# Designs tried in a protein design run: peptides against a protein of PDB entry 6MBK. Part 28

Target 1, 240 residues: chain A of PDB entry 6MBK
Amino acid sequence: GFEMVNFKEEGFGLRATRDIKAEELFLWVPRKLLMTVESAKNSVLGPLYSQDRILQAMGNIALAFHLLCERASPNSFWQPYIQTLPSEYDTPLYFEEDEVRYLQSTQAIHDVFSQYKNTARQYAYFYKVIQTHPHANKLPLKDSFTYEDYRWAVSSVMTRQNQIPTEDGSRVTLALIPLWDMCNHTNGLITTGYNLEDDRCECVALQDFRAGEQIYIFYGTRSNAEFVIHSGFFFDNNSH

## One batch from the design tools (peptide; aimed at target 1 R160 Q163 I190 R222)

Design b2_p10_8 (made by RFdiffusion4)
Pose (drawn by RFdiffusion4):
Structure b2_p10_8 (pose): chain A 240 residues (1-240), chain P 10 residues (1-10)
Amino acid sequence: as target 1 above (240 residues)
Amino acid sequence: TSRIPVLRPL
């Protein structure tokens, strides 16, 4: 019912190949396909996850290393997902100095500075950990772990991650949701939820989509400062 | 059957 298309404005997204009515359940993704903090713990990253206090406290950082470890693993279950991810992003981590300079004197620039400093600190910290700590000597990242790798990983997580209930429903965790996460954003209401009975992520149409029209979802009631810093885009006519 | 919203955190 849909195909991947490279749109000028939003980059790659989903386009309808048939008419899709509003409220139609048109997209579902089972839990097995998701990359989660739990899958990160049970992966080759597990030995380091158990020893490193930062990875235990910061599931978003855990997901970034999970993404990098699987990217460096030729036989990873998630290779189809990793190979279709973007190679670059428009998060401020990618901005030139003069591009950030336009934000001087604004409310938003402080968070740009924090993002930069946090990412650089994290890279330097984990570079040292990977190169020296025994619990990381079997990681794929020992051979090569560049700043570009880390920038890409955290950018991938921040622009795509989601909160979902745990498999039991009593807790929440962070996850990457393949296929569905290719939908771009438009104004509207959240129409994506997690179905605990079928154990899958389900998305109903936000609005009518005719064949040939791009399929959009509503990401959330975020500001443009949040969209730029964490999602890497500015949304014209953001009602929120 | 109910649904739990999928949210995108900062």

Design b2_p10_8_s1 (made by RFdiffusion4, then SolubleMPNN; from b2_p10_8, 4 letters changed)
Fold by OpenDDE base, seed 1:
Structure b2_p10_8_s1 (fold): chain B 240 residues (1-240), chain A 10 residues (1-10)
Amino acid sequence: as target 1 above (240 residues)
Amino acid sequence: SSLIPVRHPL
């Protein structure tokens, strides 16, 4: 039904290999393929997670460290997914001085500064944790944990994290959704859900797509400013 | 249930 393609300006995306109709279930991703807070807890990160209050309180940071640990693991199941992720992002953590100066005239500047400050503080905290905590000795990133590593992981999670239900549906958790998150953005409605019976993410087509067309999804109701802050892009036809 | 993209800073 689809294939991963590099669309040059848009980077990697999904292309239809056949005609797909609006509302057709064309893509599903079982829980076992997701990078979740639970999979982080069940990984080499688990012992540290059980002892660190910040990892426990902030599922997005847990995902960032999970992503880093798996990236540093040659035999990681998620290597094929991780290799498709951008090496850099257009998010505020990567802004140059001119971009920051442009934003000084906007309300977004406060969020940019907050992101930078918080990320730097988190890095400093976790650098010390990784160097000193007994449970950090098993982490594949122990001897190679740079700010650039952390910035990348944080930006990856910031741009790609999703809220999904727990297995019993009683709570929500955070997840990266491989393959699905390769869909680039268009205006519309959220067409992705979680099927608890089959324990999988399910995506239905926002519109008709012909064979050979790129498949787009809607990232949610965000302003262009919010898209810049959270996703690193503008959408000119955004209704918000 | 609907999937909710959670695009927010850390």
Scores: peptide ipSAE 0.068, ipTM 0.775, DockQ to the pose 0.301
OpenDDE base, seeds 2, 3, 4, 5: peptide ipSAE 0.036, 0.048, 0.031, 0.040; ipTM 0.735, 0.769, 0.700, 0.719; seed 5 fails the geometry check

Design b2_p10_8_s2 (made by RFdiffusion4, then SolubleMPNN; from b2_p10_8, 3 letters changed)
Fold by OpenDDE base, seed 5:
Structure b2_p10_8_s2 (fold): chain B 240 residues (1-240), chain A 10 residues (1-10)
Amino acid sequence: as target 1 above (240 residues)
Amino acid sequence: SSLIPVLHPL
């Protein structure tokens, strides 16, 4: 098996508790454990979701609000997962002036400014919705919805969202994948997919891991610029 | 870590 460990430089990760072989299915997460657009619709957010066109059109925003509602709910099933999430991120939405100035020498500056502008506009829109919409009155965030809350939720989703199939396999939807998303990144190949027959996310080992070793996965091929924009992550050995 | 790939159907 594996266990959650706090690594000094990498934060939380997974450590092998036994030898794991390359291509071994060591980790799976059933759909019922995922935070999905569907679980958002079925939550306290559901009534508002059914009435708001932006929540319906933008699954990432639906996940951000789902994350905020569950964080504000002491009895949420996802509390153990939410408590493992960073309180702040190294993503552009958290950049200080000097970090933004550094990016001015890069093509990423336009994407950073676009992200800031879009996030601010979304916050202003949803602040008004939460204050005025009848279905927002039951949300646990009704009396506490700050830009910092929204920035955190959007950044959490941006860094952790995945595309998975719908239950019928006819479409794709968005999901946060608890436990699996604790694996830290290394160079390699994508070893995670979705098994529709068993209705679960499945991860096979990228390589052999010995008992006591950290289990790494490959997060996919992105440019360092895309990693910065989407996750704040730099990877010098990135093949992209 | 906070980076996650887009998963595809297997």
Scores: peptide ipSAE 0.034, ipTM 0.728, DockQ to the pose 0.141
OpenDDE base, seeds 1, 2, 3, 4: peptide ipSAE 0.025, 0.033, 0.039, 0.030; ipTM 0.694, 0.717, 0.713, 0.690; seed 3 fails the geometry check

Design b2_p10_8_s3 (made by RFdiffusion4, then SolubleMPNN; from b2_p10_8, 5 letters changed)
Fold by OpenDDE base, seed 5:
Structure b2_p10_8_s3 (fold): chain B 240 residues (1-240), chain A 10 residues (1-10)
Amino acid sequence: as target 1 above (240 residues)
Amino acid sequence: SPLVPVLHPL
């Protein structure tokens, strides 16, 4: 199989514990283990979700609040996953003045400013909702909802959200995929999909991996600007 | 650390 390892420069990743062959199904994650918009609806957030049009319309925000509620819940099933998430990100929402100044020479500056503006507006809106809405009183974040909390949750979702099918396959929804999202990135082809018959996310090996080697996956083709905006990293060998 | 792959149905 594989094991979670803390790599010095890359942080947490997956290491092979045996030889894995190219195209071998080495990792699968059943729907019940995913953090989804549906699991958000079925959580302590559900009552507020049912009454707030923005949560209903924006699945990424629903996931951000789901992540915050579960982080604040000591008995959450997702605690082991949440504890593996970075406490801070290298995404634009965390950029210092000098990093923003560097981006002024690029087209990315408009997207950065848009993201800042949107995130600030969302925080201001939801701060008021959490303070005033009756269904917010039971949320574990009721007495502690800072911009830093919201920035972290939004950045966590932005860097890790995936589109998956609904249970009936009729639509797409958003999910965080625990364990799978521990894989670090390399150049290649997308080797992850969703198996509706078994109701699970499935990942096949991009290449042969030997016992003791780190298992990498390809996250998809994006520009370095898109990687910075969405994930906070550059990939020099990016073919896009 | 993960990026956002859009997972398509297999």
Scores: peptide ipSAE 0.032, ipTM 0.724, DockQ to the pose 0.144
OpenDDE base, seeds 1, 2, 3, 4: peptide ipSAE 0.034, 0.026, 0.034, 0.031; ipTM 0.732, 0.698, 0.727, 0.717; seeds 1, 2, 3, 4 fail the geometry check

Design b2_p10_8_s4 (made by RFdiffusion4, then SolubleMPNN; from b2_p10_8, 5 letters changed)
Fold by OpenDDE base, seed 5:
Structure b2_p10_8_s4 (fold): chain B 240 residues (1-240), chain A 10 residues (1-10)
Amino acid sequence: as target 1 above (240 residues)
Amino acid sequence: SSLVPVIHPL
């Protein structure tokens, strides 16, 4: 077993409530609990999704709007998950002038500028869509869609999106994985997969964890530059 | 059971 804990420096994470052995299946999340492109299509966003080519082509943007719609919905099933998300991020979209100046000495500066320009362009596009499209009238964000809202949603998705199989396993789609994505990062191997037979994400322990220890997972192979761009942090012990 | 890797898109 595990519990959600607020760790002083790392924020929310998972703590073991019993001894967990390496390779033990300690955490699983059924598809029905995931925020996916499919759940976005089946939500209040569905009518707009069906008519907007960008939402259809860019699953990450569909997830961002799904987050915004569910956040604005008091009765959303995902409210408990959304409330665990940071209100702000250390991602490049939140960088102040001094942080950008630091990055000027790195190759990441071009990606930061590209991401900022793309996000601003997307916001401008969707602001117009939300104001003018008939299927946007019923969206809970209709009267409140700021750049800060969009920046938050895009950053939430950027830091937490995962590729998972479709229900039939024929394709990949994008998902946010509640509860699982509360595990903080450590160096190691990927220990999460999708079980198609049981239609769930499954996470096995990277190592032995004792009762009271924080449970860490490995998010994947990324450079520190990619971690900054995609996750908003550096990992000094990263071998990549 | 068949497991398919879950990964963050880059």
Scores: peptide ipSAE 0.036, ipTM 0.723, DockQ to the pose 0.906
OpenDDE base, seeds 1, 2, 3, 4: peptide ipSAE 0.027, 0.035, 0.037, 0.025; ipTM 0.690, 0.724, 0.727, 0.683; seeds 2, 3 fail the geometry check

## One batch from the design tools (peptide; aimed at target 1 C201)

Design b2_p11_3 (made by RFdiffusion4)
Pose (drawn by RFdiffusion4):
Structure b2_p11_3 (pose): chain A 240 residues (1-240), chain P 11 residues (1-11)
Amino acid sequence: as target 1 above (240 residues)
Amino acid sequence: SFRGMPIERYY
């Protein structure tokens, strides 16, 4: 019912190959396909996750290393997903100095500074941990772990991650949801939810989509400062 | 309408 298309404005997204009515359940993704904090713990990253206090406290950082470890694993279950991810992003981590300079004197620039400093600190910290701590000597990252790798990983997580209930429903966790996460954003209401009975992520159409029209979802009621800093885009006519 | 916990971009 859909195909991948490289749109000028949003980059790659989904386009309808048939008419899709509003409120139609047109997209579902089972839990097995998701990359989660739990899958990160049970992966080759597990030994380091159990020893490093930062990875235990910060599921988003855990997901970034889970992405990097699987990217460096030729036989990873998630290789189809990793190979289709973007190689670059428009998060401020990628901005030139003069591009950030336009934000001087604004409310938003403080968070740009924090993002930069946090990412650089994290890279330097984990570089040392990986190169010296025994619990990381079997990681794929010991051979090569560049700043570009880390910038890519945290950008992949911050622009795509989601909160889902745990398999039991009593807690929440952070996850990457393949296929569905290729939908771009438009104004509207959240129409994506987690179905605990079928144990899958389900998305109903936000609006009618004719064949040939791009399929959009509503990401959330975020400001443009949040969209730029954490999602890497500015949304014209953001009603929120 | 969707069901269960809503899913949005988490920051």

Design b2_p11_3_s1 (made by RFdiffusion4, then SolubleMPNN; from b2_p11_3, 7 letters changed)
Fold by OpenDDE base, seed 5:
Parts: structure tokens; sequence; C-alpha cells
Structure b2_p11_3_s1 (fold): chain B 240 residues (1-240), chain A 11 residues (1-11)
């Protein structure tokens, strides 16, 4: 198996407790353990979700609010997962003035400003919704919904959201994948997929790992955190 | 930490 370990420089990661072979299915996470748009709909957020068009249209925002609601719930099933999440991120929403000044000479500044403005607009919108909407009255966020909370949740989702199939496999939805997202990144090939038959996320080992070694996986490029919904581990065996 | 997809924050 594996165990969660706090690595000094890398933070939390997974360490092998036995020898694991390349391509061995060492980690799986059933749908019921995922934080999904569907679990958000089935949570305390569900009544508000059913009435708010933005939550319905933007699954990432639904996940952000789901994360905030569960964080504010002492009895949440996801508390152990949420406690492993960083308190702050290196995302543009956390950039200091000097970092922003450095980026002013680059085209990236427009993306930083866009992200900041969009996040601020969303916060302002949802602050009003939480204060005024009847279905927001039961949310554990009503009395403590700050920009810092929203920034954290948005950044958590932005850095950890994955595309997975719906239960019927007909569409794609968004999910946070507890335990799996604790693996640290290395260069390689995507070795994670979704098994619809068993209704679980599955991860196979990128390489051989010995007992006591840290288990690394490849998350893909930032743009390609799309789980290739295709049923196979796309080993691009481009044996062409 | 997983590398997330950018949130399109376009309202």
Amino acid sequence: as target 1 above (240 residues)
Amino acid sequence: MPVGMPISLAI
C-alpha cells in the first residue's frame, strides 16, 4: 500500500509501504469519496444551487462553494481532506505588489488582472446572494463569507479540479479527488483514468517504486488536467 | 499538488 507523509520541501505526499510495480493499480478513489458538482447538489448547498443560475452554469464555482460549506462543517466527511489543503496558494490571486510589478512587463499581467477582476465580481455577486437568498440562510457561510474565503476556495478548485465522467458516462463533470491529489508531480505520462464499471478514479504506477519511496504521478500540463475520458489509459504508445 | 485547469471566471 501507501501512506501519507509530510515531506519537508514538497509538503504532503504518498509513500510506498511495499514495492509497487510499474502499471500496477495502486490507488483508486470511488465516486462517493470525490467532491463533485453532484455532491455539491446533494449537500447543504443543494437548495441554493437549484435556484442560482451561476452555480448551475459554472461547476467550478459550485465546487468552490461546496468546499467552503464542507470546511465550515465540523462533521463533514471531507474534513480530513480539507485539512491537507494549503492555506495559501502561489496563484495570481495571491500575488504581492512586487510580483505584479514584475509581471507588468509581460503579457501575463492581463491574465492576472482578468482573474482578479472576475474573482472579485463573483465574490460581490455571491456575497449579495448569501446575504439575501432564502436558501442561503442554512449555509454555514452566512456570517463568515469573506473575500479571503472565496479566494482560497477558488484557488483550491483551480489547482485541483479534474474532469471526470458523470455516473452514466454521458457527460463530463468536475471533481476534486481526495487522496489522489496528494501525490506529488513528476515528469511522465498520465497514469490516471476513470473506471465507469467500478465507478472509481484509478491510478497506476508510473514506474517501479520501492517500499519507503515517494510515489509520484504526472498530472499532465496545466492545460491538460483533463482526464482523457477515453476508457483506456491512453498510453500514447505512438509506436508509429 | 495537482495542476488545476484555469477557472474561467467569465461571468
Scores: peptide ipSAE 0.033, ipTM 0.729, DockQ to the pose 0.059
OpenDDE base, seeds 1, 2, 3, 4: peptide ipSAE 0.031, 0.034, 0.032, 0.036; ipTM 0.713, 0.733, 0.715, 0.737; seeds 2, 3, 4 fail the geometry check

Design b2_p11_3_s2 (made by RFdiffusion4, then SolubleMPNN; from b2_p11_3, 6 letters changed)
Fold by OpenDDE base, seed 5:
Structure b2_p11_3_s2 (fold): chain B 240 residues (1-240), chain A 11 residues (1-11)
Amino acid sequence: as target 1 above (240 residues)
Amino acid sequence: MPRGMPISLAI
């Protein structure tokens, strides 16, 4: 019912190949296809995860390292997904001098600086871990772990991570949701949930989409400042 | 569910 298309201004997105009605379940992604904290634990990262308190405590960082390890693995199941991700982002970690200068007159500057400083601190910590920890020796990124790699992974996770239930539904965990997260943003309502019975993410159409139209979703209620800081874009039609 | 969440500032 849809296909991946590279749109001129929006990059990769989904296009309807047939008419899709509002509220129609047009897209689902089984848990086994998600990049989760659990899949990170079960990957080549697992031994290090089991020994590092920060990876254990911070699921977003676990996802960032999972993404880096899978990117560095030619035979990774997630290679097709990873190749659709931007190589760079418009997030604060990529801001140029003029962009930072523009924000100096705003309250957002403090959040930008905090994000940068904390990301740099995390990188410094994990650089040392990767260089010295025995379980890091088998990681494909051991000899090629740069700040650029880390800021990319952090930005990828920040812009795409979602809370989903654990397999037993007892807790929440973090996930990247391939295929679904290719949808570009429009104003509206949250139309994606998790179906525990079928163990999958489910997305219903926000509106009617005709064959040939781009399929949009609503990324969530955020201020424009939050979009800049956390999603890397400004949306004029944001109702928040 | 929303797409994207802020990164934790703590380490």
Scores: peptide ipSAE 0.317, ipTM 0.870, DockQ to the pose 0.091
OpenDDE base, seeds 1, 2, 3, 4: peptide ipSAE 0.287, 0.280, 0.094, 0.075; ipTM 0.860, 0.862, 0.730, 0.727

Design b2_p11_3_s3 (made by RFdiffusion4, then SolubleMPNN; from b2_p11_3, 6 letters changed)
Fold by OpenDDE base, seed 4:
Structure b2_p11_3_s3 (fold): chain B 240 residues (1-240), chain A 11 residues (1-11)
Amino acid sequence: as target 1 above (240 residues)
Amino acid sequence: SPVGMPISLAL
């Protein structure tokens, strides 16, 4: 029903290969295809994760390191997904000095500085961990862990992380959702949910799409890693 | 691809 296309202005997106009706389930992603905290634990990162309190406490950082490890692994299952990710982001961690100066007159500057400070501290901490921890020797990033790498991974996770239920539905965990997050954004309602019975992320069409049209979705607020955890779909008109 | 101003958790 759709194909991946590189659009000139929007980057990678999804294009309909047939007519898709509003509310039609056109896209689903099984749990096994997701990059999750659990998949991070089950990867080459697992031994370090099991011994580092920050990785255990901060699922977003665990995902960031998972993303970096998989990016550095030529045979990673997620290489096709990772290769579609932007190399840079229009997020605060990539702001130029002039952009930051412009924001100094706004309340947003405090959030920007906080993000810079937190990210720098995290990098410094994990640089030391990677250099000194025995289980870090197995990581493909052992000799090539730069701030640029970390900035990219953190920004990737921040923009793309979603809350999904655990397999038993008892808790919430974090996930990157390949293919689904390739949809570009439009204003509307959240039309994505997690189906626990089938153990998959599901997306229904926000509107009618004709064959050849780009498929847009409404992400919700990415700043809070929002995702519909409830059975079915959550329809909220959040201002983006 | 997703857009926005993501928030980093503090260390």
Scores: peptide ipSAE 0.035, ipTM 0.729, DockQ to the pose 0.054
OpenDDE base, seeds 1, 2, 3, 5: peptide ipSAE 0.029, 0.031, 0.029, 0.032; ipTM 0.715, 0.722, 0.711, 0.715; seeds 3, 5 fail the geometry check

Design b2_p11_3_s4 (made by RFdiffusion4, then SolubleMPNN; from b2_p11_3, 7 letters changed)
Fold by OpenDDE base, seed 4:
Structure b2_p11_3_s4 (fold): chain B 240 residues (1-240), chain A 11 residues (1-11)
Amino acid sequence: as target 1 above (240 residues)
Amino acid sequence: GPVGMPISLAI
């Protein structure tokens, strides 16, 4: 129904290989294919995760480290996904000095400075952990863990993390959703849900797409990728 | 494309 394509301006995206109708379930991603906090715990990161309170408390950081560990692992199951990720991001952590100076006149500067400060602190903390913690010795990051690596991973997670239910549906957890997150953004309604019965992320078409057209989805507002679907799909017309 | 929640980076 679709194929991965590198679009010149948007980067990687999905293109329809056939006509897709509005509301058609065209894409689903089983839990086993997701990068989750649980998959992080079950990875080479697991022993360190079990001993580090920050990794345990901050699922987003756990995902960032999971992403870094898998990126550094040539045989990682997620290599095909990781290779589709941007090398750099248009996030505050990548802003040039002039961009930051421009924002100094705005309220956004406080959030930017907070992100810089927090990310720098996290890096310093985890640099020490990686150098000193016994369970860090097996991490592929042991001999190469730069701020640039951490900035990239944090930005990747910041821009791509989603809330999904736990397997039993009792709680929410964080996930990166391969293939699905390749869809580029358009204005519309959230057309993605989590099917607990089939244990998969499901995406229905926002509109009719013809064969050869790029498939766009609405991500919601960047601030609220709350993928906590109570009733299958969020149709929040957040026109704001 | 990027779909993500802002990471609370608060340590």
Scores: peptide ipSAE 0.053, ipTM 0.773, DockQ to the pose 0.065
OpenDDE base, seeds 1, 2, 3, 5: peptide ipSAE 0.035, 0.050, 0.036, 0.048; ipTM 0.738, 0.757, 0.742, 0.758; seed 3 fails the geometry check

Design b2_p11_4 (made by RFdiffusion4)
Pose (drawn by RFdiffusion4):
Structure b2_p11_4 (pose): chain A 240 residues (1-240), chain P 11 residues (1-11)
Amino acid sequence: as target 1 above (240 residues)
Amino acid sequence: MPGRVPVLRHY
């Protein structure tokens, strides 16, 4: 019912190949396909996750290393997903100095500074940990772990991650949801939810989509400062 | 979506 298309404005997204009515359940993704903090713990990253206090406290950082470890694993279950991810992003981590300079004197620039400093600190910290701590000497990253790798990983997580209930429903966790996460954003209401009975992520159409029209979802009621800093885009006519 | 737990993007 859909195909991947490289749109000028939003980059790659989903386009309808048939008419899709509003409220139609048109997209579902089972839990097995998701990359989660739990799958990160049970992966080759597990030995380091159990020893490093930062990875235990910060699931988003855990997902970034899970993404890097699997990217460096030729036989990873998630290789189809990793190979279709973008190689670059428009998060402020990728901005030139003069591009950030336009934000001087604004409310938003403080968070740009924090993002930069946090990412650089994290890279330097984990570089040392990977190169010296025994619990990381079997990681794929010991051979090569560049700043570009880390910038890419955290950018991939921040622009795509989601909260989902745990398999039991009593807690929440962070996850990457393949296929569905290729939908771009438009104004509207959240139409994506997690179905605990079928144990899958389900998305109903936000609006009618005719064949040939791009399929959009509503990401959330975020400001443009949040969209730029964490999602890497500015949304014209953001009603929120 | 009734009866479902919303999927929220985390920042």

Design b2_p11_4_s1 (made by RFdiffusion4, then SolubleMPNN; from b2_p11_4, 6 letters changed)
Fold by OpenDDE base, seed 3:
Structure b2_p11_4_s1 (fold): chain B 240 residues (1-240), chain A 11 residues (1-11)
Amino acid sequence: as target 1 above (240 residues)
Amino acid sequence: IPGLVPVRHAL
C-alpha cells in the first residue's frame, strides 16, 4: 500500500501505491521490530545497563547507546533501519557559533545551552564508564566512542523517540518505530496507537490519500520553538 | 524529513 520515496525538500517519506481512505489501517509495526528500552536491555548493552543508574533512569540515553551498539554491529537486525537515518542533523547540537548567535535574542537560547551542557556532561560521564567498567569491554564502543557518535545518537533519539506501553500495558516505555517514522508531518489529529492484543503499533490514515500521493501523519501539538529545539526546523502552517 | 523529522508523539 506504500513505498519509501525521496521527496524534494522533504527528504525520505512514504508514498501511497493505492488509494487509501481516511481512517483505514494502512500501516502496523509489531513490537519485535521496534528499538526499545527492553531490546536495549536484552542486547550486548544489557549487562552495563543493569549496573548503571543513569541508563536505568533515562530511557532516551539507553536508546542512544542501543542505537550506537547496533550501528557498530554489522549483523544487527536493525541495520536496514539505521541506514535510513541521517548522518547528521540540523538540530541545536549541530549548530555552529553563528547559528547560536541568531538564537541569543530568543528564549530558545537557554534550552540550547542546556542541551549542550547536558550532552557534554553525559558524554564525559559515559566515556569514563566505557573506559573503566568491566561490562563495557563487551561493547563495540570500547575502542571508538567519540562525542560525534554520542551527539548523533542523542539527536536521532531526540527526533524519533515515542512513548509506547510495555507488553503488559502497566507502564510506558520508549521506542524507535522503524518504517512508521518515515512519515512526514502535517497538521491534523493523532492517528497512531498501540494495539496491545496484537502487540503492534497501528496507524490509520489521517485523510484520503490517492495512489501516488505522499502519506502524512500528525506528530502532535508542537510550537515552532519546540520544532527548532527538538527537530531543527519551523513548521510554517503550524496552527498550534 | 531526514535530519529535520519532528519529535514523535506519545502513543
Scores: peptide ipSAE 0.034, ipTM 0.724, DockQ to the pose 0.147
OpenDDE base, seeds 1, 2, 4, 5: peptide ipSAE 0.028, 0.029, 0.031, 0.034; ipTM 0.693, 0.697, 0.708, 0.730; seeds 1, 2, 4 fail the geometry check

Design b2_p11_4_s2 (made by RFdiffusion4, then SolubleMPNN; from b2_p11_4, 6 letters changed)
Fold by OpenDDE base, seed 2:
Structure b2_p11_4_s2 (fold): chain B 240 residues (1-240), chain A 11 residues (1-11)
Amino acid sequence: as target 1 above (240 residues)
Amino acid sequence: IPGLIPVLHSL
């Protein structure tokens, strides 16, 4: 088994409670536990989703609004998951003036500015939608939707979104994967996939882990620039 | 916690 633990420098992660062998299926998450574009459509957001072309076209924004609606819902099934998410991120949307000034000497500055501008434009658009659209009246965020809320949700999705197959396997959709996404990153090979027969995300151990050790996964090949832009961190042992 | 979570494919 495993348990969620707050590690001093890495924040929350998973710790083994027993010895786990390499390639052992130690963690699986059924579709019903995922926050998906489909669960967003089936939520209080569904009526607005059905009428807004941007929500329909941009699954990441649909997930961001789903996350905000569930956060504002005290009886949400996902409250235990949402409470484990950071309140702030080290992603570009949270950069202070001095961090932005430092990046002015790098090629990343253009991507940072683009991300700021796009996020601000999206917020302005959806603020108006939430204030004026009839199907927004039932949203728990109707009277409390700030830029801070939006940048948090967008950053949460940006750092945690995954592509998974649809239930019939014919297409891909976006999902947040509770519990599994608490695994911190290490160098290695992708050891997570989706099992359509059992309709679940499955993770096998990258290596042997002893009882008491942190369980790491490989997030995939990324440049340090991609880590900064999408995850807000550098990985010193990044092989890319 | 937050990182570039992988894009999952069918196993």
Scores: peptide ipSAE 0.036, ipTM 0.743, DockQ to the pose 0.142
OpenDDE base, seeds 1, 3, 4, 5: peptide ipSAE 0.031, 0.034, 0.034, 0.033; ipTM 0.718, 0.734, 0.731, 0.721; seeds 3, 4 fail the geometry check

